# Ledger of designs, part 67: peptides against a protein of PDB entry 2N1D

Target 1, 169 residues: chain A of PDB entry 2N1D
Amino acid sequence: EVKVKIPEELKPWLVDDWDLITRQKQLFYLPAKKNVDSILEDYANYKKSRGNTDNKEYAVNEVVAGIKEYFNVMLGTQLLYKFERPQYAEILADHPDAPMSQVYGAPHLLRLFVRIGAMLAYTPLDEKSLALLLNYLHDFLKYLAKNSATLFSASDYEVAPPEYHRKAV

## One batch from the design tools (peptide; made by RFdiffusion4, then SolubleMPNN)

Design b1_p17_3_s4 (from b1_p17_3, 8 letters changed)
Fold by OpenDDE base, seed 5:
Structure b1_p17_3_s4 (fold): chain B 169 residues (1-169), chain A 17 residues (1-17)
Amino acid sequence: as target 1 above (169 residues)
Amino acid sequence: DDIELLREALKKVKEAL
């Protein structure tokens, strides 16, 4: 088992996210006002502005690219609740060939980190490589926690219309 | 080289997806 530690500030959001969608039958407004690509770009720029060495800049860019790829692969198959499936299908129809990192936002990105530990467990990584990767992933999660007030909000969700309910049950 | 290790790690994860 590979444990990816979710910051305490963000753990309650995972519950709220689940409740908004599964219990309250709401949907995250898509396309996101601030999509995953933008969040990752802001993170990279934030790291650069902190006076990091050139080597660290390259590392951050690699991590950003990796997270983006993982998100785009995992979103449709692993990160959605059942109630969100019709919305996803509509997004695929409206945005063909567009990466989901340009459509979805922070809540779905955070869900990735709930699943990524299991992914890493099945990847043949040596101890040093795994530790290095985890350090950067945790650093990114810390960034999300620091900016949680602007990235995570129930106001980004809306009640699904009756027509949606009929196709989601 | 940490950058190379990180790149290789990310590559392996991608390949395992």
Scores: peptide ipSAE 0.393, ipTM 0.896, DockQ to the pose 0.781
Fold by OpenDDE base, seed 3:
Structure b1_p17_3_s4 (fold): chain B 169 residues (1-169), chain A 17 residues (1-17)
Amino acid sequence: as target 1 above (169 residues)
Amino acid sequence: DDIELLREALKKVKEAL
């Protein structure tokens, strides 16, 4: 498979995220205080503020658009733990026309990068294109790591109510 | 060049979704 390297400082978060959901039976508070759209926007603005060339700015915008699209496609089918399925169903009912990038936040976005490698493996990309894409994906992940203190917090989760447990079994 | 490659790559990935 295509390896997308997760920054070391974010790997523990993936474990905590899994533990919060699967073991502690908590749910990420939705809609997210800071959704995927805003995270990507902040990233793009961050890159812009770094004085990038026009070409680099265009590239970042394309990457942002791509990540958003990938997230919106994969969230419901690939990025959720079993315990989160009822919550997702409720979100779909309450927000039928909203992209999930406007609902979910950083933890679920990070999960995308755990899965994206396999997706890229089955995409007909030449070596140069793949390397280029990976570089930008890793750049974004580095941004997430840099801002991890504000993007990833257990306080964004809450214990699911008993009513939820009954429909999550 | 690289920008075009990136754009096309993202397009291909999108199409594969």
Scores: peptide ipSAE 0.393, ipTM 0.894, DockQ to the pose 0.809
Fold by OpenDDE base, seed 1:
Structure b1_p17_3_s4 (fold): chain B 169 residues (1-169), chain A 17 residues (1-17)
Amino acid sequence: as target 1 above (169 residues)
Amino acid sequence: DDIELLREALKKVKEAL
């Protein structure tokens, strides 16, 4: 098993996110004010501002591209709670050609890292390659934790209307 | 080379999706 460690600072948010959606019947406001694309862009710019070498800049860009692609593949099938399915269907109807990284935000991006470890276990990576990739993934998670106050907020959720409840059952 | 290893790793991940 490939273990991706979620920072302790972000674990409570995963619980809050689950509670907001599943128990309180709220929905994350879409399209996100700060989408996954912008979060990844900010991360890349942050790394560049730290005076990294050209090689490190290349590596960060590759990691960003990889995370984005993985998110876009996994969002619809693996990262949504049952209650969020009608909302996702509406998003697909309204934005048929938009990648989900342009629609969803930090909470759903964080959910990816709960699942990514299991998926990485099925990839033919040698020990050194896996360790290297994990280091960059953990570095990104550390960035999310550092900026958690601006990226994760219950105010980004809203109570679903009664008509939505009928669709979700 | 770590950069090459990372590139190949990400490539394999993408191919596995």
Scores: peptide ipSAE 0.380, ipTM 0.891, DockQ to the pose 0.706
Fold by OpenDDE base, seed 4:
Structure b1_p17_3_s4 (fold): chain B 169 residues (1-169), chain A 17 residues (1-17)
Amino acid sequence: as target 1 above (169 residues)
Amino acid sequence: DDIELLREALKKVKEAL
């Protein structure tokens, strides 16, 4: 197993996210006010502003592109709780041509990193490549933790209406 | 270099999805 360490600051949020949806029967407001695309763009710009070398800038761009692609592939099949599936179906109907990185936000993006470790374990990466990738993934997670106050909030969730409950089960 | 290694790694991850 490949261990992707979630920052301690974000671990409580994963619990809160789970609780909001599964126990409190709330849904993350969609489309997200701050979507995955914008979060990744902000991260890339943040890294650029830190005065990193050109090589690091290009590497960050590659990582951003990769995370975005992984998110878009994994969201519908791997990152949703059962209660969120009807919402996802509605999103697909309303936004059939939009990548999910333009619809969903930080909480769902964070869920990707809960699953990515297992995904990496089945990827034929040499030790150096894996370490390099992990370093950048952890760097991004650190960025999420640093901005957690603005990216993760229960106020971004709303109570699902009764009609939603009937189709969610 | 590291960029190429990273790109290749990301590609392999994508292919494993």
Scores: peptide ipSAE 0.389, ipTM 0.894, DockQ to the pose 0.763

Design b1_p17_4_s1 (from b1_p17_4, 11 letters changed)
Fold by OpenDDE base, seed 4:
Order: sequence, then structure tokens, then C-alpha cells
Structure b1_p17_4_s1 (fold): chain B 169 residues (1-169), chain A 17 residues (1-17)
Amino acid sequence: as target 1 above (169 residues)
Amino acid sequence: DIEELLQTLKKVLSALK
């Protein structure tokens, strides 16, 4: 198992996200005002602006690409609560060719990091590469925590309409 | 408290599937 630690600042958000959807029966507004692609782009630009070496910049780009790929692969199957399934189905119907990183936002991206550790355990990486990846994953999570006030908000959720409640719980 | 949060997080983790 590969352990990816969620920053303490973001742990309460995972609870709030869960509560908003599963208990309050709300849905994250889609398409996201700030989608995963945008968040990752901002992070990459942020890192590049800090005077990183070429090697570090390369690592950032690879991490961003990896996060995006993992997100797009995992969103539909691993990152959704049951209550969100009808919404996802609607998104697929309306945007069949759009990667989910262009639709979903920070809350769902954060959920990826709950699962990514287990995924990485099955990915053949040398020790050095894994250590580097983990460092940047934690760095990215730190970035999310630093920007949590703008990335994570209950105001980005909305009460699901009555007809939606009949589709899932 | 932290312990309560951790227990809730475990529920969240279990629900993410």
C-alpha cells in the first residue's frame, strides 16, 4: 500500500462533501465553475513561477498529467457517491466525449487522493520515481489546502430536485 | 474532536466506491 496523506485542513472538507451529498441530498454544480483541468493548470503555473529547475518542472508536468489521467479514469467508477450516479449519467449523455476533468471540480479531485494510494500500489514504479511522485502529490494537496477557501465551498452545491431523489439515494 | 472526525472520515472512505 502506498500512503497518501490528506492535509488536516482538507479532512473536514471530505466530511462536508460527504454530508452535503449523502445526507443533505445536494449535488455539486456541474459543469464546475473551476474544473479539474483548470485547477491542475493553475498548480502547474504556480510551480513554474517559483523558479523551479527544469527537472522539477518536468516532474510537475508529469504529475499534473498523471493526476488528470487517473481522475478521468477513476471518476465514474470510484469517485462518486451513489446519489451522484444519475447526475453522472446525465453528464455522459450530454457530454459523451468530454473528459470528466473538464466537467468536475475540486471536491471530486480531492476524492481521487483518497483512492490514489491504492492505485499506485499496483503501478510499477521504481523507488525513486515513487518517492518523487509522492512528494509532488503531497505538494499538490498542500496547494489545494492553501487554496481551499476558493476551491471548496458548500455554495458550489445545490439541492437536488424532487425528481432526482427518485433516481438514487 | 479529532477522533470523531477520523471516524467520520472512515465512513466517507467506505462510501467512496
Scores: peptide ipSAE 0.033, ipTM 0.709, DockQ to the pose 0.027; fails the geometry check
Fold by OpenDDE base, seed 3:
Structure b1_p17_4_s1 (fold): chain B 169 residues (1-169), chain A 17 residues (1-17)
Amino acid sequence: as target 1 above (169 residues)
Amino acid sequence: DIEELLQTLKKVLSALK
């Protein structure tokens, strides 16, 4: 498969995220205080502020759009732990037409990059195109790492109530 | 949504070239 390198700064967070949910039976608070849409928008604006050329700005916008679309497609089927399924069902019931990029936040977005490599492997991309895409994906991941202190926090999780545990069993 | 994903991907690739 295509290897998408997760920054070392973010790998421990993936473990903490997993632990919070699967072991400690906590849930990420939804809707996210800072959703995926907002994160991607901030990234795009950050790139624009760095003096990008028109072509680079266009590329960033398209990368953002691509990441958003991948996230919205994959969240429900590929990015959730079993314990999160009842929460997702509630979200779908309450927000049936809302893209999940408006509901979920940085932790779930980061999970996408654990899976995105396999998805890209099934796309008919030539080596050059794949390399270019990977460079931008890694650039975005680097941005997440630089902003990890504000994007990833255990305080964004909360202990699931007893009634939730009954649904999750 | 899969078709939209593919189209978005194509746009990304086009923008990167």
Scores: peptide ipSAE 0.030, ipTM 0.671, DockQ to the pose 0.089
Fold by OpenDDE base, seed 2:
Structure b1_p17_4_s1 (fold): chain B 169 residues (1-169), chain A 17 residues (1-17)
Amino acid sequence: as target 1 above (169 residues)
Amino acid sequence: DIEELLQTLKKVLSALK
């Protein structure tokens, strides 16, 4: 299996995220105040400001595009807890063609990296290419960790109303 | 969706090499 290591600073957030949703029956407020598209754009700009070569800049853009695509493909099927399903259904009903990277935010993006390793394991990649890709993914995760104070907050969640509980378990 | 994902991954890998 391809191992994507989550920074230690972000592991507690994954637990808090899980707890907020599954135990406290809260929902992440949608649409996100800072969506995945914006986070990825900020990362790309951050990397650009570090004086990367043209080749490095291009590579970062492609990595961003890849992460975005992975997120949009996997959000609905892989990244949601059961309690979040009715909320997702409402989003689809209201905006059926909107990419989820424009709706969801940092917590769900982080969940992607819990799953992405398994997906990459089924992709035929040589060891060198896989290692290089993993380095960029880990670099992005490091960026998330550095900005975790602004990206991850329990205040972005709210208690689901009783009517929501009736259609969610 | 999976086809697009694989194509995007291919682009990423090409850019990183």
Scores: peptide ipSAE 0.027, ipTM 0.673, DockQ to the pose 0.089
Fold by OpenDDE base, seed 1:
Structure b1_p17_4_s1 (fold): chain B 169 residues (1-169), chain A 17 residues (1-17)
Amino acid sequence: as target 1 above (169 residues)
Amino acid sequence: DIEELLQTLKKVLSALK
């Protein structure tokens, strides 16, 4: 199995995210004020501003594209708690053609990295490409940790109304 | 407590599909 290490700074957030939704019965407000697309764009621009070579810039773009694609594929089936499924269904009904990377934000993006290692195990990447990808995935996670104060906040969640509880079975 | 945090994190990871 391909191991993707989550920074220690972000592990407590995964716990808080889980608690807010499963125990406190809150929902992340959608659409996100800062969606996955914008987070990835900011990261790419951040890396480009640091004076990377052409080859490194290409790698960043490919990593960003890959993360976005994986997120859009996995969000509905792999990254949601049971309590969030009615909300997801409503999003699909209202915005059937919108990629989920334009709807969801940092908390759900972070959840992706809990599962992305398993996906990489089935990709036809050679050793060199895999090593490069892992380096940038960890680099991106460090970026999330560095910007965690603006990306992760309990104030982005809201208490679900009683009528939501009835359909969230 | 770091051990308690890790145990809770383990539950979070198992709750994700």
Scores: peptide ipSAE 0.037, ipTM 0.710, DockQ to the pose 0.026

Design b1_p17_4_s2 (from b1_p17_4, 10 letters changed)
Fold by OpenDDE base, seed 1:
Structure b1_p17_4_s2 (fold): chain B 169 residues (1-169), chain A 17 residues (1-17)
Amino acid sequence: as target 1 above (169 residues)
Amino acid sequence: DIKELFETLKKVLEALK
């Protein structure tokens, strides 16, 4: 397994996120006020503002695009807790053509990086390519940690209504 | 090539569904 290191600052949030949904029966408010697309765009702009070369700018754009695509592929099948499945079904019914990166936000994006390491183990990547990719992924995670106060908040969750509980059982 | 890396990953993920 390929190890993707989650910043220590964000590990407690993963636990809180799990607790809010699975134990407290809350749901992340959808559509997100700040969706995955906007987070990735902000990251790209942040990197560009730091004086990157043309080649580095290209690489950042591709990393952003890759993370977005990976998220959109993985969200529905790998990143949701059982309690969130009825909510996801409702989102698909209401927005069948919308990519999930335009619906979900930072908490679900962070969950992606819990899974990516195992998936990378199945890819035919040479050592150099893997190291390069990991460097960019870790750089993005550091960005999330730096902006964690604005990206992760329990106030973005709400108690699921009684009718939702009936659907979730 | 970062684009190639993520395309490969995407294909693997799709195959693992």
Scores: peptide ipSAE 0.025, ipTM 0.608, DockQ to the pose 0.271
Fold by OpenDDE base, seed 5:
Structure b1_p17_4_s2 (fold): chain B 169 residues (1-169), chain A 17 residues (1-17)
Amino acid sequence: as target 1 above (169 residues)
Amino acid sequence: DIKELFETLKKVLEALK
């Protein structure tokens, strides 16, 4: 198995996210004030500002592109709690061609990394390639942890209206 | 090549849909 370690600082947030949605019946405000695209862009710029070489910048850009694509593929099928399904359906109806990385934000992006380890187990990657990918993923997670105060907040959630609650699981 | 790694991952993810 492949395990992607979530920073300890972010583990409590995963619990809070779960609690806000499933127990408190809240929804993340959509479209996100800071969407996945912007988070990834900020990360890339952060890495660039740290004095990376052109080659390192290219690698970071590829990682960002990969995470974005992975998120867009996985969001609708793997990253949503049942309570969030009606909201997702509304988003699809209103924005059928928009990538979900332009709609959703940090909490859902973090959920991706809970799943990625299992998915990597199915990929025919050699040990060196896997280690390289994991290093990049962990570096990004460290960035999320460093900026957690601005990326993760319960104030980005809101109580679902009664009509939503009636049709949601 | 990171791009190749994610392409492989994408193929796996699409197959799992």
Scores: peptide ipSAE 0.025, ipTM 0.606, DockQ to the pose 0.281
Fold by OpenDDE base, seed 2:
Formats: structure tokens, C-alpha cells, sequence
Structure b1_p17_4_s2 (fold): chain B 169 residues (1-169), chain A 17 residues (1-17)
């Protein structure tokens, strides 16, 4: 399996995220005030502002597109805790055609990178290409860590109402 | 779909070598 290293700064957040949802029975407020689309856009713009060549810009755009699509495919089936499934069902009912990258935010995006390594193991990438892709993924994760103060906050969660508890798994 | 996307990315990455 391909290993995608999560920055040490973000590992505690993964634990906090898990705790907020599964133990404290809170939900991330949806739609996110800063969704995955905007985070990826900010990252792309950040990379472009640093004087990258055209080739590097194209690569960043492809990486962003890949992360977005991967997130949209994986969110509903792989990235949710059981407690979050009723919320997801409600989102689908209210916004059936909306990509989840426009609804969810940084915490769920970070969860993606816990899973992406296994997915990459099935890709027919040569070692050099895989290494370069991993560098971009790690670069993005570093960006998330750099902006963690604004992207990850317990204040973005709220206690689920009693009505939700009754239908939660 | 995802595989196709990463194949495209592969081509871009190869161009960066």
C-alpha cells in the first residue's frame, strides 16, 4: 500500500474530529462556510502566485481536479462516520445534484487522505510518477497544515438535536 | 473515472520529468 503521510500538526485534528462526531455526538455544520471547492481553489491560486511554470501550473490543476473528483466519489461511501449518515441523507434529499465538494469542508477533506493511499496502490503509475504525485499530495497537506487555524475548528461543529439522535445509527 | 483522471495526471507528471 502507498503511504500518504499526514502532517503531525494535523493528526491531532483527525482525533478531535473523530471525538466530536462519535463521542460528543456533534455534527459538522453543513453546508460548510468554506467548502472543499474553495479550499482547493485557494491552494491552486496560492501555488500559482509563487511563480510556477506553466507545466507546474497544469500539474497543480490536475492534482486539484483529482482530489476534488476523488472526494466527490468517496465522501458518501468511505469518509463518513455512522453518526453522520442521517445528515448526509438529508443533504442528498435537499441537494441531489450538488457535488459534495460544494457542501463539505476541510475536516472531511482531510479524511480523504487517510484513504487515498490504498487507492493509489491500484493505479498503474511508475515509481517516478508516483513519487511526484505523492510530493504534490504532501504539498497540499502541508498547505492544509499551514492554514489549519482557519480550516479546522471545533466551533464548526454543533451538538446534534435530540431528533437527530433518534434516527442516527 | 478516477483511474482515467489519474492517467491524465500521470501524463502531466511525465511531462514534468
Amino acid sequence: as target 1 above (169 residues)
Amino acid sequence: DIKELFETLKKVLEALK
Scores: peptide ipSAE 0.029, ipTM 0.658, DockQ to the pose 0.088
Fold by OpenDDE base, seed 4:
Structure b1_p17_4_s2 (fold): chain B 169 residues (1-169), chain A 17 residues (1-17)
Amino acid sequence: as target 1 above (169 residues)
Amino acid sequence: DIKELFETLKKVLEALK
């Protein structure tokens, strides 16, 4: 299995995210104040501001685009806890044509990287290509870790109303 | 080509739906 290492700084957030939703029965506020699109854009701009070469800039843009597409494909089927399903259904009803990268935020984006290792195993990647991809993914995760104070907060979650509990399985 | 890699991954993921 392909291993994508989550920075130690972010592991507690995964636990808190799980706890907030599954045990405390809270929901991440949607649409996100800072959605996945904006996070990826900020990352790309951050990389560009570091004075990288044009080639590296191009690569970053491709990685950003790839992460976005990967997130949009995976969110609905792979990245949600059961408690979040009614919320997702509501989002689809209200915004049927909107990509989920414009709705969800950092916590759900981080969940993607918990799953990506197993999913990469389904792609016929040679060692060089895989190493390159992993380097970019880890670089992005490092960026998330550096900005974790602003990207991850329990205040972005809200207690689900009683009506929601009746819908959730 | 990172884009190509993600496109391949996307296709795989879509097939797994």
Scores: peptide ipSAE 0.026, ipTM 0.612, DockQ to the pose 0.261

Design b1_p17_4_s3 (from b1_p17_4, 10 letters changed)
Fold by OpenDDE base, seed 1:
Structure b1_p17_4_s3 (fold): chain B 169 residues (1-169), chain A 17 residues (1-17)
Amino acid sequence: as target 1 above (169 residues)
Amino acid sequence: DIKELLETLKKVLEALR
């Protein structure tokens, strides 16, 4: 299995996210104020502004596209806690044609990196390409850590209403 | 407590697998 290391600065957030949802019975407010598409776009622009070469820019764009694709594929089936499933069903009903990268935000994106390593293990990449990809994934995670104050906040969650609890049983 | 945090993190990671 390909190992993707989560920055130490973000590990406590994964715990908080889990606690908010599973123990405190809260939900992340959807649609996100800052969705995954926006976060990835900001990262790409950040990298471009630092004077990358054409080849490096290409690599960044491919990484962004890959992260987005994996997120959209995995969100509904792999990245949600059981308590969040009714909310996801409501999102699908209200936004049937929207990719989940336009609905969900940073917390769920971070969850992807817990699982993305296993998915990469099944991707036909040569050793050189895999090493490069891993470097960019870690670079992106470092970017998330650097901007964690604006991307991760408990105030983006709210207590689920009583009627939701009945649906989640 | 760092030890408690690490144990909780382990549970989170396992739950997301």
Scores: peptide ipSAE 0.050, ipTM 0.654, DockQ to the pose 0.025
Fold by OpenDDE base, seed 2:
Structure b1_p17_4_s3 (fold): chain B 169 residues (1-169), chain A 17 residues (1-17)
Amino acid sequence: as target 1 above (169 residues)
Amino acid sequence: DIKELLETLKKVLEALR
Protein backbone atom coordinates (compact mmCIF):
# COMPACT_ATOMS: atom_id res chain seq x y z
CA GLU B 1 0.00 0.00 0.00
CA VAL B 2 1.18 3.46 -0.93
CA LYS B 3 0.43 5.86 1.88
CA VAL B 4 -0.67 9.37 1.02
CA LYS B 5 -0.95 11.50 4.13
CA ILE B 6 -3.77 14.02 4.28
CA PRO B 7 -2.77 17.28 5.96
CA GLU B 8 -4.28 17.74 9.39
CA GLU B 9 -5.83 20.99 8.22
CA LEU B 10 -7.94 19.17 5.66
CA LYS B 11 -9.09 16.23 7.73
CA PRO B 12 -11.83 18.27 9.42
CA TRP B 13 -13.06 19.30 6.00
CA LEU B 14 -13.44 15.70 4.93
CA VAL B 15 -15.65 15.25 7.96
CA ASP B 16 -17.65 18.37 7.16
CA ASP B 17 -18.05 17.28 3.56
CA TRP B 18 -19.32 13.91 4.67
CA ASP B 19 -21.66 15.50 7.18
CA LEU B 20 -23.10 17.98 4.70
CA ILE B 21 -23.99 15.25 2.25
CA THR B 22 -24.71 12.18 4.31
CA ARG B 23 -26.34 13.67 7.39
CA GLN B 24 -27.60 17.06 6.26
CA LYS B 25 -28.67 15.72 2.85
CA GLN B 26 -27.03 18.51 0.91
CA LEU B 27 -25.35 18.42 -2.47
CA PHE B 28 -22.31 20.17 -3.79
CA TYR B 29 -23.45 22.67 -6.40
CA LEU B 30 -22.61 21.47 -9.88
CA PRO B 31 -21.03 22.45 -12.12
CA ALA B 32 -18.44 23.67 -9.66
CA LYS B 33 -17.62 27.36 -9.63
CA LYS B 34 -13.99 26.32 -9.55
CA ASN B 35 -13.56 22.91 -11.09
CA VAL B 36 -10.75 20.42 -10.72
CA ASP B 37 -9.15 21.50 -13.99
CA SER B 38 -8.86 25.06 -12.72
CA ILE B 39 -7.47 24.01 -9.38
CA LEU B 40 -4.80 21.90 -11.02
CA GLU B 41 -3.96 24.68 -13.44
CA ASP B 42 -3.59 27.13 -10.59
CA TYR B 43 -1.30 24.74 -8.79
CA ALA B 44 0.86 24.25 -11.87
CA ASN B 45 1.11 27.99 -12.35
CA TYR B 46 1.91 28.45 -8.70
CA LYS B 47 4.77 25.98 -8.93
CA LYS B 48 6.03 27.58 -12.12
CA SER B 49 6.09 31.01 -10.51
CA ARG B 50 8.27 29.71 -7.71
CA GLY B 51 11.28 29.50 -9.99
CA ASN B 52 11.28 25.85 -10.88
CA THR B 53 13.73 24.38 -13.33
CA ASP B 54 12.53 22.91 -16.59
CA ASN B 55 12.73 19.44 -15.14
CA LYS B 56 10.66 20.39 -12.13
CA GLU B 57 8.09 22.08 -14.32
CA TYR B 58 7.82 18.98 -16.43
CA ALA B 59 7.35 16.87 -13.36
CA VAL B 60 4.59 19.14 -12.07
CA ASN B 61 2.78 18.94 -15.38
CA GLU B 62 2.96 15.18 -15.35
CA VAL B 63 1.67 15.05 -11.80
CA VAL B 64 -1.19 17.37 -12.69
CA ALA B 65 -2.04 15.24 -15.68
CA GLY B 66 -1.96 12.13 -13.56
CA ILE B 67 -4.18 13.58 -10.88
CA LYS B 68 -6.67 14.69 -13.51
CA GLU B 69 -6.66 11.29 -15.14
CA TYR B 70 -7.16 9.40 -11.93
CA PHE B 71 -9.88 11.78 -10.85
CA ASN B 72 -11.81 11.33 -14.07
CA VAL B 73 -11.51 7.58 -13.83
CA MET B 74 -12.42 7.27 -10.19
CA LEU B 75 -15.02 9.97 -9.58
CA GLY B 76 -18.12 8.09 -10.61
CA THR B 77 -17.27 4.76 -9.08
CA GLN B 78 -15.15 5.49 -6.04
CA LEU B 79 -15.39 9.12 -4.92
CA LEU B 80 -19.14 9.57 -4.43
CA TYR B 81 -21.32 8.93 -1.45
CA LYS B 82 -24.49 7.00 -2.18
CA PHE B 83 -26.56 10.14 -1.75
CA GLU B 84 -24.64 11.80 -4.59
CA ARG B 85 -25.25 9.09 -7.18
CA PRO B 86 -28.49 10.50 -8.59
CA GLN B 87 -26.76 13.84 -9.06
CA TYR B 88 -23.95 12.14 -10.91
CA ALA B 89 -26.44 10.36 -13.14
CA GLU B 90 -28.03 13.69 -14.00
CA ILE B 91 -24.64 15.15 -14.83
CA LEU B 92 -23.87 12.26 -17.14
CA ALA B 93 -27.21 12.64 -18.86
CA ASP B 94 -26.74 16.37 -19.39
CA HIS B 95 -23.02 16.25 -20.17
CA PRO B 96 -22.21 12.78 -21.45
CA ASP B 97 -18.83 13.65 -22.94
CA ALA B 98 -17.58 16.11 -20.36
CA PRO B 99 -14.73 15.00 -18.13
CA MET B 100 -15.73 15.10 -14.51
CA SER B 101 -12.70 17.27 -13.76
CA GLN B 102 -14.60 20.05 -15.51
CA VAL B 103 -17.72 19.51 -13.44
CA TYR B 104 -16.63 18.73 -9.89
CA GLY B 105 -14.51 20.80 -7.54
CA ALA B 106 -12.17 20.78 -4.57
CA PRO B 107 -14.14 18.62 -2.14
CA HIS B 108 -14.35 15.72 -4.54
CA LEU B 109 -10.76 16.22 -5.59
CA LEU B 110 -9.71 15.90 -1.98
CA ARG B 111 -11.60 12.63 -1.71
CA LEU B 112 -9.37 11.27 -4.44
CA PHE B 113 -6.41 11.33 -2.11
CA VAL B 114 -8.21 9.05 0.29
CA ARG B 115 -8.21 6.41 -2.44
CA ILE B 116 -5.26 7.24 -4.68
CA GLY B 117 -2.73 5.42 -2.54
CA ALA B 118 -4.31 2.06 -3.08
CA MET B 119 -4.59 2.71 -6.79
CA LEU B 120 -0.94 3.66 -7.10
CA ALA B 121 -0.02 0.36 -5.54
CA TYR B 122 -1.15 -1.33 -8.74
CA THR B 123 1.00 0.89 -10.94
CA PRO B 124 4.48 -0.42 -11.70
CA LEU B 125 6.74 2.51 -10.91
CA ASP B 126 10.38 2.44 -10.02
CA GLU B 127 11.27 3.54 -6.52
CA LYS B 128 12.70 6.86 -7.64
CA SER B 129 9.65 7.77 -9.67
CA LEU B 130 7.29 6.71 -6.94
CA ALA B 131 9.14 8.75 -4.35
CA LEU B 132 9.03 11.79 -6.60
CA LEU B 133 5.35 11.30 -7.28
CA LEU B 134 4.56 10.99 -3.60
CA ASN B 135 6.50 14.14 -2.87
CA TYR B 136 4.46 16.08 -5.39
CA LEU B 137 1.19 14.58 -4.22
CA HIS B 138 1.96 15.71 -0.70
CA ASP B 139 3.07 19.06 -2.08
CA PHE B 140 -0.23 19.41 -3.87
CA LEU B 141 -2.14 18.52 -0.74
CA LYS B 142 -0.18 21.16 1.11
CA TYR B 143 -1.22 23.60 -1.58
CA LEU B 144 -4.85 22.67 -1.04
CA ALA B 145 -4.43 23.19 2.68
CA LYS B 146 -2.85 26.58 2.13
CA ASN B 147 -5.78 27.65 -0.03
CA SER B 148 -8.46 25.83 1.91
CA ALA B 149 -10.31 29.02 2.85
CA THR B 150 -11.14 29.67 -0.79
CA LEU B 151 -11.44 26.09 -2.00
CA PHE B 152 -13.59 24.53 0.69
CA SER B 153 -16.80 26.17 1.84
CA ALA B 154 -20.11 24.90 3.11
CA SER B 155 -21.74 27.64 1.05
CA ASP B 156 -20.95 25.60 -2.05
CA TYR B 157 -23.49 23.06 -0.86
CA GLU B 158 -27.25 23.31 -0.97
CA VAL B 159 -30.12 21.37 0.48
CA ALA B 160 -31.30 18.72 -1.93
CA PRO B 161 -34.85 19.29 -3.13
CA PRO B 162 -37.63 16.88 -2.23
CA GLU B 163 -37.63 15.52 -5.75
CA TYR B 164 -34.04 14.48 -5.30
CA HIS B 165 -34.74 12.65 -2.08
CA ARG B 166 -37.19 10.46 -3.94
CA LYS B 167 -34.43 9.47 -6.35
CA ALA B 168 -31.85 8.88 -3.67
CA VAL B 169 -32.46 5.26 -2.76
CA ASP A 1 -13.75 16.64 20.75
CA ILE A 2 -10.64 15.32 19.07
CA LYS A 3 -11.70 11.78 19.77
CA GLU A 4 -15.05 12.39 18.15
CA LEU A 5 -13.40 13.91 15.11
CA LEU A 6 -11.16 10.90 14.69
CA GLU A 7 -14.05 8.50 14.98
CA THR A 8 -16.03 10.44 12.42
CA LEU A 9 -13.04 10.49 10.11
CA LYS A 10 -12.91 6.73 10.30
CA LYS A 11 -16.52 6.62 9.19
CA VAL A 12 -15.71 8.91 6.28
CA LEU A 13 -12.89 6.66 5.21
CA GLU A 14 -15.08 3.61 5.46
CA ALA A 15 -17.83 5.28 3.46
CA LEU A 16 -15.37 6.14 0.69
CA ARG A 17 -13.92 2.64 0.49
Scores: peptide ipSAE 0.052, ipTM 0.661, DockQ to the pose 0.025
Fold by OpenDDE base, seed 3:
Structure b1_p17_4_s3 (fold): chain B 169 residues (1-169), chain A 17 residues (1-17)
Amino acid sequence: as target 1 above (169 residues)
Amino acid sequence: DIKELLETLKKVLEALR
């Protein structure tokens, strides 16, 4: 399995996220105040503001597109805790044509990078190509860590109502 | 779609070279 290293600053958040959902039975408020699309857009703009060359700018755009695609493919099947399944089903029913990158936010995006390594195994990449991709993924994760105070907050979660608990059990 | 994902990854790799 390809290992994607999560910044140490974000590891505690993954634990908090897990705790909020699985133990405290809370749900991330959807649609997200700041969705994955906007986060990726901000990242792209951030990279552009750093004086990237044309080629580097193109690369960033493709990385963003790739991350978005990864997220949209994996969210429903790989990135949700069991408790979140009814919420996801409701989202699909209410917004059947909306990509999940427009609905979910930073916590779920971060979860992607816990799973993305396994998905990369499906793409035949030589070591050099894989290293390049990983470098950009890690760069994005570094961006998330740098902006963690604004991207990750327990206040974005809410206690699930009693009727939801009945659906989840 | 996984197929689209793979195509995107190919584009990413091309852009990174």
Scores: peptide ipSAE 0.051, ipTM 0.673, DockQ to the pose 0.089
Fold by OpenDDE base, seed 4:
Structure b1_p17_4_s3 (fold): chain B 169 residues (1-169), chain A 17 residues (1-17)
Amino acid sequence: as target 1 above (169 residues)
Amino acid sequence: DIKELLETLKKVLEALR
């Protein structure tokens, strides 16, 4: 299995995210104030602003595109806690044609990186490409860590109403 | 506490399956 290391700074957030949803029965506010698309765009722009070469810029764009694609594919089936399923169903009903990267935000994006290692194991990448990808994935995670104060906040969650509890398992 | 964090992370991983 391909190992993607989560920065130590973000590990506590994964715990908090889990706690907010599963134990405190809260929901992340949707649509996200800052969605995955915007986060990835900000990262790409951040990398470009640091004087990267054209080749590196291309690599960043490909990584961003890949992360977005993986997120959109995996969100509904792999990145949600059971308590979030009714919310997801509502999102699908309200936004049937919208990619989930336009709806969800940083916490769910971070969850992708918990699972992405296994996903990459099924992708036929050569060793060089995989190494490059991993470098940028870790770089992106570092970016998330640097911006964690603005991207990850318990204030982005809300207590689910009683009627939600009745339909949530 | 690192030990507690690691144990909770395992729960997170399990819950995401």
Scores: peptide ipSAE 0.055, ipTM 0.662, DockQ to the pose 0.027

